# Peptides against a protein of PDB entry 8BZL, part 48

Target 1, 228 residues: chain A of PDB entry 8BZL
Amino acid sequence: SYDRAITVFSPDGHLFQVEYAQEAVKKGSTAVGVRGRDIVVLGVEKKSVAKLQDERTVRKICALDDNVCMAFAGLTADARIVINRARVECQSHRLTVEDPVTVEYITRYIASLKQRYTQSNGRRPFGISALIVGFDFDGTPRLYQTDPSGTYHAWKANAIGRGAKSVREFLEKNYTDEAIETDDLTIKLVIKALLEVVQSGGKNIELAVMRRDQSLKILNPEEIEKYV
Target 2, 242 residues: chain B of PDB entry 8BZL
Amino acid sequence: SRRYDSRTTIFSPEGRLYQVEYAMEAIGHAGTCLGILANDGVLLAAERRNIHKLLDEVFFSEKIYKLNEDMACSVAGITSDANVLTNELRLIAQRYLLQYQEPIPCEQLVTALCDIKQAYTQFGGKRPFGVSLLYIGWDKHYGFQLYQSDPSGNYGGWKATCIGNNSAAAVSMLKQDYKEGEMTLKSALALAIKVLNKTMDVSKLSAEKVEIATLTRENGKTVIRVLKQKEVEQLIKKHEEE

## One batch from the design tools (peptide; made by RFdiffusion4, then SolubleMPNN)

Design b1_p11_1_s4 (from b1_p11_1, 4 letters changed)
Fold by OpenDDE base, seed 2:
Structure b1_p11_1_s4 (fold): chain B 228 residues (1-228), chain C 242 residues (1-242), chain A 11 residues (1-11)
Amino acid sequence: as target 1 above (228 residues)
Amino acid sequence: as target 2 above (242 residues)
Amino acid sequence: RREEIAESLYE
């Protein structure tokens, strides 16, 4: 039978497929994002790369453009689709508008894409949440989150994935102006937040940093250990 | 629970895609395929199950497909699905060549197919492909490469891996014996025979039951070669002597 | 094995 309507309202007004997609997100490893004063930081729990797997092909943090990067939690294959669409849009925007996208713009684009997949016949929702960070052209650091429903909000700090609740609780307690006063302190905050749920310390953390007018930097394990 | 089992592109209450999981489970019953990356080449080794005396055409390779001059793949799962996917791979590769006047990079070909696979997990009216693939190739960007993809549209690069029947055991054996940085194609071939001998559901490994292809570079050109039965016999014999 | 398959889908 051709299931035309996958995401429909229940009698009590729930979109179950969206809710279940959110459960898929919770099966993903934890990702955290923090906006500092002049820095944005993404941290993710490294999934143990199987022995003999090429690490190059396993990335939870990706660049969408020179000024925007994204971490996700949930279905890996779904994420690839979203990332590719976002990258194309970023390039298209540069060509048509002659400026890079704002972080809000690309977030809204992704959110709209997700929303369409909650309302289109014959399509299931994306099973991913994303943390999107970057700098606007004016140099303002931004952090956004989007969910399978297509909702998005701006955040000072947030987390997604299986350990998100614990990480958020930590951030709610520890995110202060003093804690993000410097770039290094901001990085430390992200690491400490992840360590609430990640076992074995800095070896299981991947960290990406973007500073104003600088490209995305993925920290190596040695650099991460300096902050632990 | 049955509703989530029957629909191809819906989440379960716990956020699972059962049809994708079932497709992957089905692949576990297929013949074993393994791939090994070496310093000087890459190989695929696959179990040949359909040996019928009445088969008229000696198919050089039942499970290994040449995709272009620089890439080949092996398949585990539903044969009809495999045919569709391998044809699509060839088409993608050719379209790229025509458009850019250069061969498609290996990973790009893999990801293109993976996007198709993913779509069959998200768009209604479609079931997941019941096929996993191993890809071997060479390109100017990364040299020799080995990839694995599954029905979900996930993929990964590997030094060595296995799909199909007893794949978990095979992977375990590969982990034990694979020496990173020191693997020659010769050693890889020996390792392939060793692993297949232990993981194939056969009483005795024979050349008629194994297909092996190697991908090497000679004089700046990629060479994909399916080993002759006699060559495979020699490999098996060497293994038995050890 | 089933659970391993399930886990492999998520990152």
Scores: peptide ipSAE 0.381, ipTM 0.733, DockQ to the pose 0.827
Fold by OpenDDE base, seed 3:
Structure b1_p11_1_s4 (fold): chain B 228 residues (1-228), chain C 242 residues (1-242), chain A 11 residues (1-11)
Amino acid sequence: as target 1 above (228 residues)
Amino acid sequence: as target 2 above (242 residues)
Amino acid sequence: RREEIAESLYE
C-alpha cells in the first residue's frame, strides 16, 4: 500500500514532506555558487573523508554535461538519482535538438523531476537542493538553484546546506561588480564566503571552476591555498 | 515521532529517514564482513554464524557470492534481502555483458544496485533493504577495487573496511595496521585474520567460522577463489604463533 | 552510533 501522507496537503495548505525534505537539505554540508563575468564557481564544504576511504568516490560537485555542473546538499543517494537523470537528459537533448542544454533548461528539467516526486502518490520528495552552474551556448554564465519542492530561480550568488544562511548573508554584503571583476577575485569571493562556515581553512574546501569556453576544473588543494 | 519510524518512505520533521537508519542499525548486529585491498589482489573475509550440523550441504559460501567472473560480494544483514540483491547484481552484470559485450565496470555495477536500494527508500509500499554489501572486483579502468554499500543506496570505495558486528572496532584496527602502498595479499590475509580474531564474538577463532575469498589476476584473467578450510586454518595458526 | 548513521546519509 502506498503512503498517501506523502502527497497530502495539511489543513493549512502545507506539504509537510516537502518541508521536511528542506530540513534534510539543511543536514548537508554547505555549497556555494557564484556567477562572475566570465566564470562560474562552485565551492563546497568537504566532508571529512575517513581514513582508508577512496576520495574518488566522495563527490559533492559533478558534471552534468560539458557546459553544466552541479553541487548539491542533502541525501547523497537521492542526489545520484537526480544527477543520473539530468545527465541522460543532457545527452538526449544533444541528440534531439543538436545543441547542448541551456543551464535554464536542465534546471527546469531537474525542477520538474523534483516536482513530480512531490505530487506522485507513493513517492517521497527528493531530499536535495542543488546549485547548477554553467554556460549557455552564447557564452552567458548562469547560476540556478533548485529545491525539493521543484522550485528554481536564477541567482548571481547563492548557497545551500547547513551554513547557507551565514554564507548568503556574507554574499549579500560582499557581492559587488568589483568583487567579481576578475576570475581570481570571483574565486576568492567564493572561498571567503565558505570560510564563514568552514573550519580549518582551505583544506576543507573543494572548488570547481568553469570559465567561458573551458571545461570544468576542480582545483587542487594547492591551487585553493593561493586564494586564501 | 513514532508515526515517522513506522512508515518506510517518509521524512521525519527533522528530515530523517528513520527506517533507513534502523536498517543500518540492524546490520550492525549481523555477522562481521571485512574487505581489504592489496596491491596484487583484494579479499573478503566473513564470519560464518550458522553452522548447523543438520545442514545437508555445507554451503561453500554463506556470505560470499560470486557476481561474475570479475566481481564478488559479501553481505551483512537480512539473508532474504541479501539473496534478492545478489541475484539482482548478477542479472545487472549479465544484462550489461549481453548489451555491450564487455564486463560491467565494478563501480557501475555497485551504483546500479545502489540506485535500486535508493528506490526502496523513496517509493511507497517498499522498505529499505536490511543489507550492507562489500564488493571486490577488478576491471581495466581502476584495477582491483573494494566498495561498500548500505541500505540508503550510498556507497564508497575503500582500501579496507568492515560491516556488521563490531565494525567500528574493526575499522579502527584496520586504520592502525593497514600500510598504504605496501599491502600484499598475503599481508592482507594476515590482517584479516587478526581483525576477525579480535572482533568476532567467539572464544577461539576457527576455520569453520570464517569464510575468505580472494580476487587476483593470473595470466590476464580474474581469479576468484574461496580459501579452503585448511588454508584458513594455516592462517589462523600463523596468527596464533605471532 | 545512531547519530553517526544519520549523519552519514547526508552530504
Scores: peptide ipSAE 0.446, ipTM 0.808, DockQ to the pose 0.807
Fold by OpenDDE base, seed 1:
Structure b1_p11_1_s4 (fold): chain B 228 residues (1-228), chain C 242 residues (1-242), chain A 11 residues (1-11)
Amino acid sequence: as target 1 above (228 residues)
Amino acid sequence: as target 2 above (242 residues)
Amino acid sequence: RREEIAESLYE
């Protein structure tokens, strides 16, 4: 069937479908991740939840395991597939290795999954980037980013989505050791970063916090306002 | 670029999936389907367009399908695609029941189908399904539920929503009139008629052109009931008198 | 309407 979605090289060496998938990511709302000293924080721009929509079904931040969470930007349906695969892998790892995954491990898994979808003639790339945060078993906080190509890197702080450039510029200027000296300061940094692109203040922000040896906590709007 | 208009499962230079967008556009021309969640039940209301006198089988429900004992759905879009998807929903639900000896949670059934829809947007040689669905159901985890899914494989839970023709206008009306926490099934039925009356391109709403199903709990069991034509007539009459 | 559809696909 000649109508296969084929990711092929252009004459100039570009993988257009991968690049276009990256453009799909830019259509997503902004997500930001920051690694603190003993905390990792994810912040996302909330799409205006329709008045009649169930908030439970609108999640841009999700847990992959007890020690790992992820925010994404891009195609929502694509993200669900990746999330489900990652969750299965996290559980499988616990069963087979008898330890939770490292953040790097699960990131690599996701990256590999994405990469395979860039090389198969029968598949298009995933239209998502992800920020993956968590703690390794040794208590080390980690932040990784993946993109549609399957590339991944570790970061101190990063952003994805439509406002990512502005947020990154802010983080480049404001991410210092002093700015992440405390958990509260780290959270504040994320909020400030998001406010560079998010309109209408804290009501349109969702924050997830994972502290060392603690479970993922999603902050409520009132808690977020305390940091504004 | 016209090149990206005709190919399935590829991104445009702007990162768009045109075939998915076009499928959703096509659904906008389909008959209207409404879903409303109430405190004591959930309902589907759908426009019936195929009224042919020569139809041998009186399809009591053309657009509303029972999926299992606890769930039903309505469809907007390509009929053949809808048949495939509704059959798949039934199979998924049945397989789950057989495997776990309990009914599938509502959201899990929805997501299972959405994963299939998504696959048809990502795997080569496939086209998106030209169908959106509304799901109503009950489970022990969340009680009464209403979901909407589209060709992209995206879904969401709703208190009230609409798909098909004039869906945007319908949703706006629902937003205005839906009272959270105070919605009874009776009120929901009235609201459904009100919205359909305004959104359907008919001079006068008639019971022949509307299908309504309710899902309730009675004595610890889910009851899915398609309203009789006379019942729908009464609802319409009541609306005309308000 | 087309643009609204397009936007709905992304989060």
Scores: peptide ipSAE 0.422, ipTM 0.774, DockQ to the pose 0.822

Design b1_p11_1_s4 (from b1_p11_1, 4 letters changed)
Fold by OpenDDE base, seed 5:
Structure b1_p11_1_s4 (fold): chain B 228 residues (1-228), chain C 242 residues (1-242), chain A 11 residues (1-11)
Amino acid sequence: as target 1 above (228 residues)
Amino acid sequence: as target 2 above (242 residues)
Amino acid sequence: RREEIAESLYE
């Protein structure tokens, strides 16, 4: 029951607050992630920014570290908390282990954080899913997804948010070794996937690209149009 | 005691946080607050509703609070909640100053409070704050700034915005009249009066019902000034003559 | 209005 102040099991074994948090994710705009051969790409549907709003304060894609970035869908304020915690952990890992985090490590950290909020008294689940992409120290590109439940998996490609189903269906059909043979093809795949749910073409898409040994790059609208 | 400790903002079956929505609804009934960013300054304009002749203390500003030497805010919503949050803002700013020996950047102060607001939407035994805030400030990173935050812990930077009663209408007017890159503080003040005149639930706009604060830079220092009643009267008069 | 408020919470 959603009337309960804590996340508890229903008689049939459901965690309703977790399920409802998953519904919150579906209210978010669509995000897509694709792992290429030597590239990871995040694409997001741009929410219409109010005319007088400063665009710098609206971020759906963020860096967690130099080698890891994340896109999310769901409650914006919840996402900020998770992002900050993840960033701190990335820095802590560098200090204690003397190496950057693996993408799996930071994903697991985020997942564990989410899981705790599904079990701790006086806390509600996070209303966010995340796509986490980056490179491990060995140069391997990685893509992970986390959900409000605290589950996580590695993916070749995936999507979250309101249009995720349609985007995933597209990716299931079109994700091939040939489709990701080059960086440009990988980027094109992401754009095409997003265009399944985004109505105004390239103008409503934000793309972030991370190549091996390179920093996160957010493509400008002109760069995106080259792939459309 | 146990009943209070167990309560938290929870998701609806549709993934909604109704307590946050209700808090925002409450703010919609509060007095109007405007913020406008100009090239040479930033301003807050707020509706003053508590005009009681029997008030012993003439509050110089009821809804506009100085946070530090470089920032001020205006509040819409529950007064008691606003007092708590404004006090917290001041504390955060002072702690930062003490720790780093420099003023807190504007956005960092806003974010710090927003994290607190978010916590009140997620942790047990708490309700969302029934307050939205407009922040004006200056820092060396971004210069003059205007921010808005709400009970959810969301925030954004703005060139101009409005919270409280008739905020949607006010925002529409601001969108129409705000000229990016050409906004002087003088023009911003005029715009504020224009918008308030149309959005305030009063028969006639008067200086006693409006609070205005400006934030400017003079000789490398931030100056936060609340306009005197006579100055506001002049602005209103000028508007009426146009 | 309520729906607008609700939608504003999500990205």
Scores: peptide ipSAE 0.342, ipTM 0.710, DockQ to the pose 0.828

Design b1_p11_2_s1 (from b1_p11_2, 6 letters changed)
Fold by OpenDDE base, seed 3:
Structure b1_p11_2_s1 (fold): chain B 228 residues (1-228), chain C 242 residues (1-242), chain A 11 residues (1-11)
Amino acid sequence: as target 1 above (228 residues)
Amino acid sequence: as target 2 above (242 residues)
Amino acid sequence: KEEEIEELLYL
């Protein structure tokens, strides 16, 4: 008999492989996303890069298109597959619809992809959650989360990965209109949220910022320290 | 739990892919392969374990494979799996060349194979490849490059790294002795011999047990060269005199 | 060793 990956319902209605994939997500380092007024910010816990490793090949934040970026937590190889599929879809959409994707559209695409891998016989779920941020064509900032099940929701702020619970608790208390009044304050909020779980301060944080009508900017360590 | 480690493509309750982890563990028992990036080139050095006198063709390269004119790889793990993957690498590179009339960038070739590896960890009826690879190459985008990939389909770029037997010890030694920005191919070769001498489970390092390939640029062309046994002997001799 | 492998698989 061929050993097949199967996602089936338990007698009590659980999809165990999906739940276990969510446990895989928790093995990933923490990522946080915050939607500001005219800014979206992704922050991630930096994985310690080995001394002889090229840092450029260790990325937890990636661009999907000019107007959309994503942070993930979980299986690195699984993430690459999802990212590649999403990038292709973004380009395809530009060609067929003659407009960039909305953040919701690409999130739904990713979610649908994930969902298929929870229902298709002979496939296991993706072991990743993602925070997807960007701007719609109308200039509206968006933040979405998707998980291994293929569910997705819009958020003001959220977190995924190992320290997500603590970060979410912080955000629930501290996300206010005043806290996101400016771009700088929004960035500070993300940093403060990450510092709940990240040791050694700003040196272990990577931040990506997308402002309205601007490209994705990855902040360097010196820029991050200005906010700490 | 054994019920989750016997299946090829399922998560454990803790979110682990045991078959992938076991494949990675198996690679730890394979012959040592190391790669070192230098300013003027990149090298692979690999342990030759199968010195069989009855082998008709002295396989010039048991562990090092030329992929195209600009890339080579070394393999640690299951030989049959390695053959499949190295063949696939060559096919991917050729298809790209045919389609774009330009050699495939190094990282793109690595990622293409890594996507295949990942698929074998996600699709039913498949097992992970029991193979890790080191890739050396040159392209116009990043120049000389060294990559490592594992059974999960994960990969990374490296200045120096090691896979296979005693890889952790080798990596530790590389971290100690690798001089960033000052590494010449000559010094890299010496470092490779030093590390292999300490990590290979042999009483004495011999040229017969070591395979070394270098990738350099000469007159605007990539040159991949497997060192002759005499050249390796000289490197070993130099090391012994130090 | 298991922890090392886990660190390699997850980001």
Scores: peptide ipSAE 0.381, ipTM 0.763, DockQ to the pose 0.821
Fold by OpenDDE base, seed 1:
Structure b1_p11_2_s1 (fold): chain B 228 residues (1-228), chain C 242 residues (1-242), chain A 11 residues (1-11)
Amino acid sequence: as target 1 above (228 residues)
Amino acid sequence: as target 2 above (242 residues)
Amino acid sequence: KEEEIEELLYL
């Protein structure tokens, strides 16, 4: 059966292992990204960290560089591999080009990495999608999404993971210029979007905010509650 | 879908990696291993199953391995896989020490092995390692640490956790009895015995069936010590008297 | 058990 093989085309032109990797993404908790005017915001459904688990080691949002942050959905171990490779590339770029990566550049790098794993014999696709946010050197906020196939697109707002459909539907209705007019409104939009699928309110949400010319900030639960 | 059960490194239609899941299930049949983080140390407690009188080598520790001067691990799962992984951990730690002239940070050692585990879930012609590990260690960055890793290459830091047989029940007990910020190594040892007594399928816990190692700091040095059988007996006796 | 395994594998 073609669907039991390595990543190969079916008779009808499907790459089943890629499609199935996309199903793996849907098993991940929800992540949302929103591009504001001068802010980018990532929000994730925080899995109930087991009472005895170190929160430091359970991160769905990670920095790739000072100007780029990523949230993912899907296989945790796969994500670690992608994150590490992306971080190395960001540093390499700074050394060789003497400038930080653009958000598009690092997204394309990640996408290319994923694509190679869909075409290389003896490799399965990565079971992750990613939302990549940040600022280009010119101060332009960016949001990109990539999936297991290695495709990527720029977005104003998007979501990945198990609740992504509902979150996207919410964003399609509520993402307006007025809704992102201020940083606070943009943050509020992300929280509201996540609350479509996250139970128990702000306690189960993690938010990362990157403003123009500012470092990544992870909001604490008290800060999140102010927007609820 | 059962039709994907025998294939390695492929996704099911539902996005599942069955061989990884089956490896994790297999570990559930292995002997119980506990890890508990305390304020003044960290410990591993493991079930010893192979007590054979004809063994020439007195394995003082069947399931607990010293990795370097600052780290040890306990294993649950396929013994041969465990031997490969523990050897790799030692090699990684040694290479780091040689390269940087300092001990490898605990989490970096864990992640290095986890990357290997992950690779065996993604590269064709490989099967997942049928092993979960608990890591205890000390470094200058985070102090005492406890980590758990599984066949997927996922890992996490823990205050207390369990792998192997009846791990879910053990974790539940740990959640109930673990007091954050108040855990001494002494109390952690008592808790380990308590949990093992309830989770091991034995009528009476005996020192012959339990291995315990502690990691502490003395005079600015890490000390990894496997408890003597008599010490374990005393811990068990104390528990029976409470 | 399957649900527990899934929780461990996916984030």
Scores: peptide ipSAE 0.382, ipTM 0.769, DockQ to the pose 0.848
Fold by OpenDDE base, seed 5:
Structure b1_p11_2_s1 (fold): chain B 228 residues (1-228), chain C 242 residues (1-242), chain A 11 residues (1-11)
Amino acid sequence: as target 1 above (228 residues)
Amino acid sequence: as target 2 above (242 residues)
Amino acid sequence: KEEEIEELLYL
């Protein structure tokens, strides 16, 4: 019966529903994250919004808390569920622990949520990967990536979605201490990385920047063009 | 039969739990993990497959986890499942410590997790964990110990064993070379390198691809130490010279 | 791609 989603092992030891969820991620537009010295930057390929669609309602980058933001690739509706749960957890943590979450903490929370959906009958995996960036209370910049399986790792730089392979290859070649020496250089690195897969230059890029002790800033197109 | 292998863990007509078997098959795709018990310590050696330049510097082993002051484990299988189980091990150990004001005995910690694993093979709506673990530890009851557990919730104590890729070949080599009663930690380390060199799917064994942890007793305290890359390099070099 | 997925899935 196809009506009851069950993630089970194949005879050869694969979780096909998780693998297929990863394929769903590849259908998403590209997102990239880079950790600088005192900055974290998320960049995404801007999806062409229908003329009658409100652009504000199509966001690939969202804040989870004042010190944490996330970009995702994959199923938009799935992402909404994860984002909402993460936001609630961030607020709960502030109330109960009286401190904001660490980037690792909220990443682990999201990862655990995803993992549970890979091990429960009647549930399919989430069809999303996420890049989670932010600052810990001590001012340390962090970048994490999660996938549909519920695994997570810390990264210096990474990419998810359709063009992720090309972007990662670029980052592997170009991510150096010199390339992230300044905030501006870090931003430029993200833009250059995205330009490997994004057509029509800066108009199709959305960038979010978080600096130490500063709120999330989404760059406007004019600001992005200054870095191109 | 296909009717029993793609459903919630149930018995086949032949009495097999196919989902458990398939979970074990999944572990075969993971990197090799070895455990060796010596007279003066116990060690874990694990293959590190995922070396990415863009990974943030993880100061800690990717596959070897400290559970408490007296125990560590290595994992083979699905990463996310492993993370859940290792976290649970730490919680169980901590709860025991709080309740009894003494460290949990090694076998009890292993058993507690195995009960969880078993439950995921028996209760509806669950799949088995796709993870095997090697446990190393010391306690006042049995001294140095090495355990292995699998997705079924079964476990056993071992003098030497292997999980993950090419585990069968590794176990065969361990059986041939393990000297009962004469195994020092030094000799165990050499044996681990020897076995890994033959069983890892790599052209050349390098320190970057191998994680090793030792558990010893010093001045009445357990010491869990992850070997530095340079130390692993020296072990590899020594093996190449023999 | 399958190998990449396995690397992500398996520890």
Scores: peptide ipSAE 0.056, ipTM 0.555, DockQ to the pose 0.040

Design b1_p11_2_s1 (from b1_p11_2, 6 letters changed)
Fold by OpenDDE base, seed 2:
Structure b1_p11_2_s1 (fold): chain B 228 residues (1-228), chain C 242 residues (1-242), chain A 11 residues (1-11)
Amino acid sequence: as target 1 above (228 residues)
Amino acid sequence: as target 2 above (242 residues)
Amino acid sequence: KEEEIEELLYL
């Protein structure tokens, strides 16, 4: 079926569906990523899990591989598709290349996937942005962001979702070499950044930490409170 | 804008998927379905609306479908869409069994269908399914489980939840009365009757208007049982005496 | 209702 292209240029050169997908991202809760010296940290605003909902089924931070994790903002179901495709690619890369993906590689893969959905007939853009963090095999910490358009960039720190503007403004002011001198300081920076938009303090924050040669660690609420 | 209402897979200027939202609204007009997770089992309870005297076959269950030996689901929404999705669930479960020689994990079956639902929100020429589902199951990974999925392809695990007509009110009642860690299947059945009695658009709750299925483990096997009308009558009677 | 739907769709 020759379904008409959903994402088309406007007369003034805009891809409205991509722009509108960016608005969908803004409906998501805030996520923040910070690259430290030897650590990468993701923080997200916890969505109030409805009473009687299983918390394990509501995750905004996920592992893509042992060395890469991702936080997203936007359409939850869209995110699941992207995550699954990325996980498959990570495993495929290990099998075919015999090395884990670099953070840039998997980011580029995700970005390319998103871009295809902006240009394919009968497909709408993904309504998600993602923060992708991890370590390359050489031990270099990385942070990347992708948006619905399929663009991606490397960052020292960034934020996505509803409160992203305020969080970015905070990070622009407070991200210094001194602020990321230690792992603990880096974690504190993420928490402070999230507290710009998150109400009720550390109880509404989820933090994921990845250190060099270590697996992804999701901090429990008690661990988070130590940094508040 | 009417333009965004007519196309199935486009974002509004505000980042909304109106067709998905409208599909969700359609679910609210369906009969009530609820699920409750207990320590020793899980149940589905559903409103039966089509009580026509001229129906030849008393279908044992109109709204509750066995998916495999370890899972069942209840549906709220467009009947034709529900039939397609329930058949797909059965096929996915069987393909998995054939491939791996073990039953599909509950959440994996749910996610497989949710990926299909999501695709119908993103790929042109398709409308969202006008169906929400409640899933009950048992697997070796998580034991007894209850899931809910919606037209968007989103899902969640629940201790208790409700879909369809008056679902919000039902969920509120479940939140009030559900005792975490202390819920037996017996108490869950009583709670189901209590909630249905208050949320169903009927003057009086009767066994003919309610379908209940329980999923339990007996001797290392999953048992899915649809309660007989007499059993449901006893539950209703017990509730009326309280 | 719109807020409820938004909570269901967006994470």
Scores: peptide ipSAE 0.279, ipTM 0.695, DockQ to the pose 0.825; fails the geometry check

